# Designs tried in a protein design run: peptides against a protein of PDB entry 6A30. Part 101

Target 1, 150 residues: chain A of PDB entry 6A30
Amino acid sequence: AQDADNVLQPIMDLLDSNLTLFAKICEKTVLKRVLKELWKLVMNTMERTIVLPPLTDQTMIGTLLRKHGKGLEKGRVKLPSHSDGTQMIFNAAKELGQLSKLKDHMVREEAKSLTPKQCAVVELALDTIKQYFHAGGVGLKKTFLEKSPD

## One batch from the design tools (peptide; made by RFdiffusion4, then SolubleMPNN)

Design b2_p24_3_s2 (from b2_p24_3, 12 letters changed)
Fold by OpenDDE base, seed 2:
Structure b2_p24_3_s2 (fold): chain B 150 residues (1-150), chain A 24 residues (1-24)
Amino acid sequence: as target 1 above (150 residues)
Amino acid sequence: MSKSEQRIKELTEKLKKAEQEKLE
């Protein structure tokens, strides 16, 4: 459990900041679309991060996520005019896009079979992330989260 | 509760609040 928490912490930090912002500025349908894309991104990132040797890449992702997450907090969120909200979404999307590029730089270590312990941590992490994205019913539907091909 | 579970709860509350503020 502690290992899963450690793995999830950087992702949750990013998601907490961005999802809260998106929830405030996005219309419900737009938010759902954003959440779906974020879900895909997180799943892909986790798959790659876990398949890659766990220790070094988590720190890099965490550091990158932390550097990008801190930049978003400083703005006194005056209720942005429609233009400001769009720019914030664009900036957030750009930051997320950089995470996708990080995916390409993550050394395709050959899919070494995860140890049973690693598999258990991944499963726990996935379940936790599903709960996170469901957000007590405010986020994505459970059916969508369950059907997402891993 | 694990740290992650607590964070999920906190996020859920924040999201609910954000959605409520939009309806208001």
Scores: peptide ipSAE 0.236, ipTM 0.761, DockQ to the pose 0.772
Fold by OpenDDE base, seed 4:
Structure b2_p24_3_s2 (fold): chain B 150 residues (1-150), chain A 24 residues (1-24)
Amino acid sequence: as target 1 above (150 residues)
Amino acid sequence: MSKSEQRIKELTEKLKKAEQEKLE
């Protein structure tokens, strides 16, 4: 459990701020689309950083995500005014576009063999991140998360 | 409760609040 937490913490640090912002500024349908793209990005990043390099490089997941997610202040996000909201949505869309570019560069490489311990950590991490993205029903549907290739 | 579980709970509450605020 602790190893899985260590893998997820950098991802959650980035996603907490982003998801909070997106939840406030996006309409429900738009938010779902954003979440789906973030989910794909996270899954691809996890696959590359856990399956290809040793698990000891787990911090790389957060680093890769942060490299493309920089610019969101950790500040308390307030509901934007009408004028500010448009600009915030534009900025969010720009950030999402950068993340999408990262996704496209995440070509699946040949997976290295994982030890049983590494497999267990990955499985636990995946279960946890699914719960994170589901967010008690506010986020992505469980059915979508289960259909995503692990 | 693991750290991740706690963060999930916190995020869930934040997101629910954000959605509720949009409906009001």
Scores: peptide ipSAE 0.228, ipTM 0.754, DockQ to the pose 0.778
Fold by OpenDDE base, seed 1:
Structure b2_p24_3_s2 (fold): chain B 150 residues (1-150), chain A 24 residues (1-24)
Amino acid sequence: as target 1 above (150 residues)
Amino acid sequence: MSKSEQRIKELTEKLKKAEQEKLE
């Protein structure tokens, strides 16, 4: 359980910062589309992160997230003007784009068979992430989460 | 309750609040 929490923490930090914002500014259909893209990204990232040796991944994801997170702290949450909302979406898209590049660097590692311990952590992490994206019925449908290609 | 479970609960509440604010 603690290992799963450690794996999920960076992902949740990224998602928590963006999903609340998207929920506020996006129309329902747009929000669902954004959630679907984030789901795909998270699934792809998890598959690669768990296959990679644990030591390098937390520092790399944490460092990548920290370098981009420093800019958001100081601003008094003025209701973003329509221009500010667009900029936030652009920044979020840019962050997602950088995560996709991280994906390309991770592609080269051979499909190493997960140890039974790693499999158990993955299963627990996947269940937790499904719950996270479902968000008590506000997020993605359970049927979508269950049928998504793992 | 795991830390992740607590965060899920918090996120769920935030998202519900955000959706409610759109309906008002």
Scores: peptide ipSAE 0.210, ipTM 0.743, DockQ to the pose 0.758
Fold by OpenDDE base, seed 3:
Structure b2_p24_3_s2 (fold): chain B 150 residues (1-150), chain A 24 residues (1-24)
Amino acid sequence: as target 1 above (150 residues)
Amino acid sequence: MSKSEQRIKELTEKLKKAEQEKLE
């Protein structure tokens, strides 16, 4: 359980900051679309992080996610004009896209079968993230989260 | 509650507050 929490903390830190911002600036329908894309990205990143071998890479991804999360705090959120909100989403998507490119540089070590312990940690982490994105009914629907290709 | 569960609760409350503030 503690290992799962350690893996989730950097992701939750990034998502807390971004989701709070998006909830304030986005219309409900736009927010839902953004959440769906973020969900796909997080699931893909987790799958790769867990499937890819050494724990050192989790620390690197966590550090990268944390470094990008800290950069957003310093900007005085001037209520962006409608045009500025789109640019912020685009920039956030671009930053997340760079995380996806980091994925390609992570040495595809041959998918070593996850140990039973690693599988258990992944399952717990996935359940926690599903709850996070559902956000007590404010976020994504449970049906969407359950149908997402695990 | 686990640390993660507590954070989920806190985020949920923040998001609910943000949505309520937009409706006002």
Scores: peptide ipSAE 0.227, ipTM 0.760, DockQ to the pose 0.765

Design b2_p24_3_s3 (from b2_p24_3, 12 letters changed)
Fold by OpenDDE base, seed 2:
Structure b2_p24_3_s3 (fold): chain B 150 residues (1-150), chain A 24 residues (1-24)
Amino acid sequence: as target 1 above (150 residues)
Amino acid sequence: MTKSQQRIEELTKKLKEAREEKLK
């Protein structure tokens, strides 16, 4: 459980600020679309991180996510005028785009077979992140999260 | 309760509040 938490904390740090912002700015339908794209991104990132040797990459992703996540907090959210909201979405999308690029820089180290312990941590992490994206029913539907290709 | 679970609850609360604010 603690290991899964440690894996998820950097991702959640990034997502918490961004999702909270998006929830405030975006209309419900737009928010759902953003959540779906973020879900795909997170799943793909996790898949790659998991397939890659677990220990070193988590710290790197966490550090990268932490560096980028801290940049967003410094903006005193003045109630963005509609223009400011768009810029914030753009900036957030840019940050997410950098995460996608990070995906490309994650050296495809040969898929080392995960140990049973690592598999259990991953499964727990996946279940937890599904709950995170479901957000007590405000986020994505469980059916969508369950149908997402593993 | 795990740290992740606490964060999920916090996020859930924030998202609900944000949604309610928009309906007003």
Scores: peptide ipSAE 0.356, ipTM 0.839, DockQ to the pose 0.767
Fold by OpenDDE base, seed 1:
Structure b2_p24_3_s3 (fold): chain B 150 residues (1-150), chain A 24 residues (1-24)
Amino acid sequence: as target 1 above (150 residues)
Amino acid sequence: MTKSQQRIEELTKKLKEAREEKLK
């Protein structure tokens, strides 16, 4: 359980602020589209992380997320005026674009067989992240999350 | 309750509040 939490915390740190912002500024349909794209990105990232050797990933994901996250700390979230909404969407899109670049740096190392313990951690992490994206029924539908190709 | 579960609950609350604010 603690290992799954450690894997999920960086992802949740990235998503929490962005999802809260999108929920405020986007209509329901746009929010659902954003959530679907984020879900795909997270699933692809997790798939690649699972294929990568477990020991290097916490440090690399943490370091990569920390290197990109340093820019967001200083901003006193002054609710920017109408002109600033576009800039926030642009910044969020830029952050999403940086996540796609993270995908390119995740070298497909040969799928090392996960140990039973690693499999259990991954299963728990997947269940937890599904709950995260479902968000008590406000987010994505369970049927969509369950049908996502593993 | 795990830290992740607590964050899920917090996010759920924030998303619900944001939706309710849009309906006003």
Scores: peptide ipSAE 0.334, ipTM 0.830, DockQ to the pose 0.771; fails the geometry check
Fold by OpenDDE base, seed 3:
Structure b2_p24_3_s3 (fold): chain B 150 residues (1-150), chain A 24 residues (1-24)
Amino acid sequence: as target 1 above (150 residues)
Amino acid sequence: MTKSQQRIEELTKKLKEAREEKLK
């Protein structure tokens, strides 16, 4: 439990200020879209960190940012201020590049499978981060969080 | 209560407050 908490604290530090700001300035629909994109980014980063150990942190982050940047451009929901929302998400994604610290906490050796202890820490961390994005019901719906990111 | 749980509760409160302020 303490290990999972230690892994999540840096992620929460990166997200708290941005989510609070977005909640203040965004309309409900825009905020929900931003939360969904951030969720996908976080989950994909965690998944790739666990599944693809040989990738360098910069390469992994760069690939995720490029994939999400292209996906966000294609998913043009007719929002009146599309450019601003997209740029904000992109900026948040750049800050989330520091999620590389998650790898350092969870994976001791880049080329090896996770130990049972590490798996338990990852599972607890994933459950906790789902609760974080649900935010007592004011964030994302549980049904969305239970689905695999596309 | 874990530190993470405390952070979740704090965020929940902040998001609720932000929504309420937009409705005033």
Scores: peptide ipSAE 0.382, ipTM 0.853, DockQ to the pose 0.765
Fold by OpenDDE base, seed 5:
Structure b2_p24_3_s3 (fold): chain B 150 residues (1-150), chain A 24 residues (1-24)
Amino acid sequence: as target 1 above (150 residues)
Amino acid sequence: MTKSQQRIEELTKKLKEAREEKLK
């Protein structure tokens, strides 16, 4: 449980601020779309991290995600006269676009077979992150989360 | 309760609050 928590904390640190922002600025259908894209990104990132580097580098996912998250604060694109809401949506979309580029920076290492212990940690982490994205029923549907390839 | 579980609850609360604010 502690290992799964340690793996998830950096991801949750990144997602908490973004999801809170998106929840404020996005309509329900847009928010769901954003959540689906974030879910895909997280799953792809986890898959690559699990398949490529050893689970001991717990800090690598968080550091990579954190490095890409911090870069967005400086790019105040002063878009002109449109409402503060449109600018926030644009900024959020830009942030999502930058997060998608994180995929390209993950070096594919040789696939290491996970030990049974590592598999158990990953399973627990996946279950926890599914609960996170479900967010007590406000987020993604359980059926969507269960259909996602592990 | 794990730290992750606490964060899930906090997020759930924040998302609910944000939804309620929009309905207002």
Scores: peptide ipSAE 0.371, ipTM 0.847, DockQ to the pose 0.755

Design b2_p24_3_s4 (from b2_p24_3, 12 letters changed)
Fold by OpenDDE base, seed 4:
Structure b2_p24_3_s4 (fold): chain B 150 residues (1-150), chain A 24 residues (1-24)
Amino acid sequence: as target 1 above (150 residues)
Amino acid sequence: MTASQKRIEELTEKLKKAIEEKLK
């Protein structure tokens, strides 16, 4: 459970920061698309990061996501109350871009088989993230979340 | 529930509310 928390916390911090902004500024159809893209990005990042290095007490995912998440928080310019919609979209796109850069830094090394413990941590983390993206039924559909992004 | 689970529930509710505002 603690290992799952270490993985989840940085991911959720990053997701909350991005999705809160997107939910405010995006139209419904755009928001759904953003949710789907973020889901794919998170899944791909997790797959690459967990399968490659042995999960240490500081899961490499947790460390990498925390590093980038902290950078995102520090760089998060408070949108001035009078910022036009264009600037808000630009800022949101920039934040999404930072998440994408995280994916690019994930080197695909030879997939080491996950230990049973690592598998359990991943499963728990995935279930929790799925719950978040489902957002009580108003977010992504369960059927979509159960599909591989590949 | 772990601290993380509680946090995730809170964040999930936050996202839910934000999306629901778009559905009105």
Scores: peptide ipSAE 0.293, ipTM 0.799, DockQ to the pose 0.493; fails the geometry check
Fold by OpenDDE base, seed 3:
Structure b2_p24_3_s4 (fold): chain B 150 residues (1-150), chain A 24 residues (1-24)
Amino acid sequence: as target 1 above (150 residues)
Amino acid sequence: MTASQKRIEELTEKLKKAIEEKLK
């Protein structure tokens, strides 16, 4: 239980902060698109954390996300209200990439198969995140959440 | 209910309300 909490807390803090902002500033259609893209990003991040061997460089998930985003200048990106939804998603992706600390909590063991305990933690984390994105029925549909992002 | 579960419920409700306000 404590291990699951340690994994979920930083993810949920990040999601709450970003989605609260997006819900305020985005038009309905844009918000729905943002939710879908964030879901895909979360699932991809979790999959890579679980499936990819602990590559020692904490920077790699961050770097993979950074390599595609050359154009983000150093400044405190005040997300202008008129910024392209793509840029907002990219910024959210970058912040999620900093959750590389999640890797240390989920993958203590080398490039081996997940232990039953680790599998249980991942399953609990996934169910919790699905519940959050469903948002009592006003968020993403269950059918969408049950599909693999691949 | 664990502290984590309670927090998730609170955050879920927060997101739900934010989306509902947008749908009005």
Scores: peptide ipSAE 0.318, ipTM 0.816, DockQ to the pose 0.428; fails the geometry check
Fold by OpenDDE base, seed 2:
Structure b2_p24_3_s4 (fold): chain B 150 residues (1-150), chain A 24 residues (1-24)
Amino acid sequence: as target 1 above (150 residues)
Amino acid sequence: MTASQKRIEELTEKLKKAIEEKLK
């Protein structure tokens, strides 16, 4: 359980920071696309994070989040003008892109078969993330989440 | 319920609410 928490915490922090904002500022169709892309990214990141020794990835995700988290000033979200919203989306996409690049730098450790313990952690994490992305039925469809390559 | 599970539920509800506001 604690191992799952360690994997989930950084991911959920990232998702909460970005998706909640996107949900507020994006049009419905755009939001849906963003959710789908984020889902793919999360699945890919999670797969790699669990396959890779947990210590190095948490630090890197944490560092990436910390470097970019400074920009979410708690300031009064003045609904940024349309231009500011676009820039925030761009910045968030850039951050997500860095997570994708993190994919390339995350050492291709040979897909060592996950230990049963690691599998259990992954499954728990996946179920939790699926629940998050489903968002009580208003987010991604369960059918889409289930078809997504684990 | 673990602390993380509780947090995830809270975050899920937060996201849900944000999306629901867009659907209005």
Scores: peptide ipSAE 0.282, ipTM 0.794, DockQ to the pose 0.490; fails the geometry check
Fold by OpenDDE base, seed 1:
Structure b2_p24_3_s4 (fold): chain B 150 residues (1-150), chain A 24 residues (1-24)
Amino acid sequence: as target 1 above (150 residues)
Amino acid sequence: MTASQKRIEELTEKLKKAIEEKLK
């Protein structure tokens, strides 16, 4: 349980900060696309984080997530003009793209088979994240979440 | 429930409300 919490906490902090903002500024169709892309990103990140030795990656993910989280706190969010919203989405996509580059650095470590304990942590983490993305039925459909390669 | 599970429930409800406001 504690190991799952350690993996989930940084991911949930990132998702809470970004998705709350996106839910406010994005049109419905755009928001749905953002949710789908974030779901894929989270699944890919979790798959890699669990395959990689847990200790070294928590510091790197935490540092990367912390560097990006600080920028959003200060500003009185004036409702960004349509151009500002697009730029924020672009910046968020760029940040997510940098997480994809982190993917390339993390893939180089030997694909260690998951231990039974790691599998249990992954299953718990996946169920929790699926619940979050489903958002009580207004988010992503269960059928979409279940088709995602666990 | 773990501390993380409780937090996720709270965050899920927060996200749900934010999305529902867009559907109005």
Scores: peptide ipSAE 0.252, ipTM 0.778, DockQ to the pose 0.531; fails the geometry check

Design b2_p24_4_s1 (from b2_p24_4, 19 letters changed)
Fold by OpenDDE base, seed 3:
Order: C-alpha cells, then sequence, then structure tokens
Structure b2_p24_4_s1 (fold): chain B 150 residues (1-150), chain A 24 residues (1-24)
C-alpha cells in the first residue's frame, strides 16, 4: 500500500494541479483535447518508467513530478488578468514540455522484467489514473482509456 | 468546472479505498 501510494501521490498531485488550471481557463472542447494529451503523456511516461531500472524511476518521476508540482504551488491562482492567463498557459505548456522531455531522457535501456510486486503496484497505479481521467463520466470515456497502450 | 473536480475527486477516493482494502 505504501509503495503504491508513493508512486501515485506525485502523479495525482501533478494531474490535479494541471487539470484544475485547465478546467478554469479552457473551453470544454479544448479541455477534452488537453485531457487526451495528458493521458497519452502519462501512459507514455509510465510505460517508459516501467522499462527503466526501478531505482532511477522513483527518483526521476518523483523528482520531476515534485519539481513540477512545486512550480505549480507557487503559482497562486490569482484571478487571471488577461496577461496572467497567457503566462499561466505558458507555464502549463512549459511543464507539459518538460514532461515530454522526460520522455526523451527515458532511454529504453534493457527491458528488465518487473517483479510481481512492481507489476501489482503499476496495475493499481494505472487503475487509479484511469479513474481520475474518467472522473465519473465527465472526463474521458472509459473505452478511450482502455484502448490506450497499457 | 467545480462539477468536474468533484467527480474526479470522488472517483479517485473510491479507487483508493478499493485498493487499500486489497492491500490490507
Amino acid sequence: as target 1 above (150 residues)
Amino acid sequence: SEEFRKKREEAIQKKKEEWAKKLA
């Protein structure tokens, strides 16, 4: 339980911060597109993390997510003046861009098989993230989440 | 929207409770 929480909590904090921001500033159609891109990014990041050695993964995801999460905490959602909205979008795009760069640094080293314990943690994490994006039916469709390369 | 946030939080909490029971 603690291992799963340690993996999930940074991801959930990052997602919550970003989605809260996007939900406030984006139209519904734009928000859906953002959710789809975030889902793809999260899935790709998790897939790559699973392939990388466990020691670097917790530290890199945790550090990157924590670094990004701390960056968002300082962004006290002041009511966006027009100038503030552009800066928030820019910062959010920068954070998403950094997650994309993480994708580039996750070199497919030798696919070490996950231990059964690690597999169970990843499955739990994936289920939680899927529920997060589905959001009781107001977010992404369940069929879309299931078709994503697990 | 506030509704989206609320539904998201409810979904997360439900899953956390489910896996907490399985891992206990």
Scores: peptide ipSAE 0.069, ipTM 0.606, DockQ to the pose 0.556
Fold by OpenDDE base, seed 1:
Structure b2_p24_4_s1 (fold): chain B 150 residues (1-150), chain A 24 residues (1-24)
Amino acid sequence: as target 1 above (150 residues)
Amino acid sequence: SEEFRKKREEAIQKKKEEWAKKLA
C-alpha cells in the first residue's frame, strides 16, 4: 500500500498540476491531444519504472516532482495571452520532456521480473491513472486507454 | 475547464477510496 502510494502520488501530483494548467490555457481539441501525449509519456515511464527496481525510480520521480512543485505559485493565473499560453505550453512541454531525459539517467539495470506484489501495485497504479485520464468521462475515452499496452 | 478539473478530482478521489478498501 505504502509503496504503491509512494509511486502513484508523485505521478498524480505532477499530472494534476500540469493538466490543470493545460485545461485553463488550451482549447478542448488541443487539450485532448495533450492528454494523449501525456498518456503515452506516462505509460512509457511506467513501463520503464516497472522494469527498473522500485527504489531508484521513487527517488528520481520524487526529485523531478520536487523541482516542478515550486513553480506553481498561487498567482492569479490571468488568462495568458496567446503568446503567454504558447510559452506556458512550451515550458510545460519542456518539463515533460525532462521526463524523457529521465530515460537516459535511468540506469539500465537488468529487467528483473516483478514480484506478484509489485505486479499488483502496478495494476492498481495503472487503473488509477486510467481513471484519472478518463476524468469521469470528460477526458480520454476508455477505448483509447485500453488500447495502450499494459 | 472547471468541469474537467472537478471530474478529474472526483475520479481520483474515488480511486483512492477504492484502493484504500482493497488494501484494508
Scores: peptide ipSAE 0.068, ipTM 0.609, DockQ to the pose 0.469
Fold by OpenDDE base, seed 5:
Structure b2_p24_4_s1 (fold): chain B 150 residues (1-150), chain A 24 residues (1-24)
Amino acid sequence: as target 1 above (150 residues)
Amino acid sequence: SEEFRKKREEAIQKKKEEWAKKLA
């Protein structure tokens, strides 16, 4: 339980920071597109993470998030000028792209059947992420989130 | 954007509470 929270919390924090930034600088239509792509990326990453031994994934996600988390000092997000916003999007996309590269280093070890406890954790994590992306109805539609390859 | 942030945070908090109850 605590291990699952330790994995989910950094991902949620990363998503929250990035989506908050995108919500401020992007038009609603662009934001929806970004949300859809992020959702796909998260689902694909989680799918691969589940197929891989859970222990290796925690350390890799933690390491990736720690490398980028040091720069998010609580400094007053001065609304970057429009040019700075584009660079921030690029940097955020690069960070997300590094999460995709983590995918290539995840050796498909034989999917050890998740223990019932691990399954419960994954289900809860997925539900939390779905609720996050739905955002009380202002984000992605539930039907879109449910059609994602479960 | 602020409404999105607020609703997202509420959703996250609600799920954390549900998580805490199930893991406990």
Scores: peptide ipSAE 0.064, ipTM 0.610, DockQ to the pose 0.516
Fold by OpenDDE base, seed 2:
Structure b2_p24_4_s1 (fold): chain B 150 residues (1-150), chain A 24 residues (1-24)
Amino acid sequence: as target 1 above (150 residues)
Amino acid sequence: SEEFRKKREEAIQKKKEEWAKKLA
């Protein structure tokens, strides 16, 4: 339980920070596109993280998320000037790019079968992320989230 | 944007509560 929270909390904090930024800056249609791409990125990253041995990936994701989460909170207080918004988008894009690179650096270590505990954590994580992206109906449709290749 | 943020936060909070109930 605590392990699941330790894995999910950094991801949720990153997602919340990025989606809050995108929701403020992006037009609705652009936001939906960003959400779809972010969903794919998160699913692909989770898939690789799950297939990879849990210990190294949690530390890397946690470190990446912790480094970036601290940077985004400091920028939150000032009314985003156009320059600040652009820089925030650039930083968010850089963060997403680092997640994508993490995907590339996550060498498929030998597909160790997930323990039942790890499977339960992943299922819970996926359900939480799906609800987050659905956002009570204002985000992505449940049908889209369910059809996404797990 | 504010509605999206609010609904997202509600969804996250609901899941945290569900997790807390399963872990107790």
Scores: peptide ipSAE 0.076, ipTM 0.623, DockQ to the pose 0.461; fails the geometry check

Design b2_p24_4_s2 (from b2_p24_4, 19 letters changed)
Fold by OpenDDE base, seed 2:
Structure b2_p24_4_s2 (fold): chain B 150 residues (1-150), chain A 24 residues (1-24)
Amino acid sequence: as target 1 above (150 residues)
Amino acid sequence: AEEFREKVKKAIEEKKKEWEKKQK
């Protein structure tokens, strides 16, 4: 449980920050598209976090996520003008793009068979993330979440 | 669109609360 929480917490913090922002500023169609891209990103990040030795990557992902999460200063969110919303989306996309670059720098270490414990952590993490992205039926469709490459 | 945003926001907040409860 604690190991799963350690993996999930950075992801949940990222999701909370980004989805909260996107839920405020995005139209329905844009929000759905963003959710799909975030889902892909999370799946890719999890796949890598699982395949890579746990210690170094959690700190890097956590540090990257924390550095990017701090950029959302608690400033009185004036409803960003349409231009500000676009810039926030762009910044969020840039942050996501940096996570994608982290993806490219994370050497695909040889797919060591996940230990049963690691598999259980992954399954729990995936279930939690699926539930989060489904958001009680208002987020991504369950069928879309289930078609994601395990 | 606003109704959808509010629903998503609410769902996120609910999941956040659930997560915070599990961490405690």
Scores: peptide ipSAE 0.059, ipTM 0.587, DockQ to the pose 0.102
Fold by OpenDDE base, seed 3:
Structure b2_p24_4_s2 (fold): chain B 150 residues (1-150), chain A 24 residues (1-24)
Amino acid sequence: as target 1 above (150 residues)
Amino acid sequence: AEEFREKVKKAIEEKKKEWEKKQK
């Protein structure tokens, strides 16, 4: 339980901050697109974290999530003028792009078989994140979340 | 569009409260 909480808490904090912001500034179709991209990002980050050795992963996810979270805190929520909302989306896309570039630098180390404990933590984390993105039916459809490559 | 945004916000807040309850 405690190990799953340590992995999930930074992810939930990032998702809460970003989704709250996007829900305020985006229209419905843009918000759905952003949710899909965030889902892909989270799934890709989790997949890489599971494949990498546990000690480097908590620090890397925490550092990645903190670097992205600190960029959001300094934004004094001035009422985003249309220009500010576009810039915030651009900055979020740039941050997502940087996470995507980290994809290229994460050397596919040999697919070490996950221990049963690691598998259980990942399953719990995935279920929690799926539930969060589904958001009681107003977020992403369950069918979309289930078709994501496990 | 605004109704949808408000529903999403409410659902996010509800999930946050559920998560905070599990951490206690």
Scores: peptide ipSAE 0.047, ipTM 0.576, DockQ to the pose 0.106
Fold by OpenDDE base, seed 1:
Structure b2_p24_4_s2 (fold): chain B 150 residues (1-150), chain A 24 residues (1-24)
Amino acid sequence: as target 1 above (150 residues)
Amino acid sequence: AEEFREKVKKAIEEKKKEWEKKQK
């Protein structure tokens, strides 16, 4: 339970910050595409976080994810004009790009086989994230989420 | 489109609250 919480909390903070912003500024079709890309990013990040040694990589990912979450708490974002929305998407994409760079730094470590404990944590984490991305039926379709490899 | 965005936002906020309750 605690290990799952340690993995999920940084991800949930990231998702809350970014998806709340995207939901405000994106058109429906754009939002769905953004959700799909975020899903892939989260899945890749989780896979690496759990497969890699728990101490150094979890703290690094957690720190990076938390640092980006704090920047979005500032201010009643009025519904931005199209120009303001584009700039906010650009800024959010830049933040997501930093997560992709973290991915590149982590790729250098060989994927270890998961222990039974790690597998249980992954399963719990995946179920929680699938529920989050489904968002009570208004987010991504369950069929899309189930097709994503664990 | 605006109705959809508002529904997504609300669902995200609800899931956040559910998560925060599980952590207590």
Scores: peptide ipSAE 0.052, ipTM 0.579, DockQ to the pose 0.098
Fold by OpenDDE base, seed 4:
Structure b2_p24_4_s2 (fold): chain B 150 residues (1-150), chain A 24 residues (1-24)
Amino acid sequence: as target 1 above (150 residues)
Amino acid sequence: AEEFREKVKKAIEEKKKEWEKKQK
């Protein structure tokens, strides 16, 4: 449980911050696109964290997500004007999209077999993230989330 | 569009509350 929380907390913090912002400023179509890109980013980050030698589990996911999230100042993002918000979202989506493409170029290092405990943590994390991205049916479709490489 | 945003917002807030409850 604690290990799962350690993995999930940074992800949830990132998601909460970004999705809350995007939910406020995005149109439905834009928001869905942003959600998809965020999902890809999260999945890629998790995959890398799992495949890469366990640097401190919490620090890797958090650092990878934070490294890519650094452009979002922790500050009370004043809702930029619709135009500025759209551009920010577009830029964020573009950056996230580029990260998704980077996955295809990363040589799948042989996925080290996760321990059963690590698998359980990952499964719990994935479930939580899927639920979060689904957002009660207004976010991403479950079918889309499930097609993501587990 | 506004209705959608509000629904997403509410869903996020609900999930946040659920998460906070699990941390207790």
Scores: peptide ipSAE 0.054, ipTM 0.575, DockQ to the pose 0.207

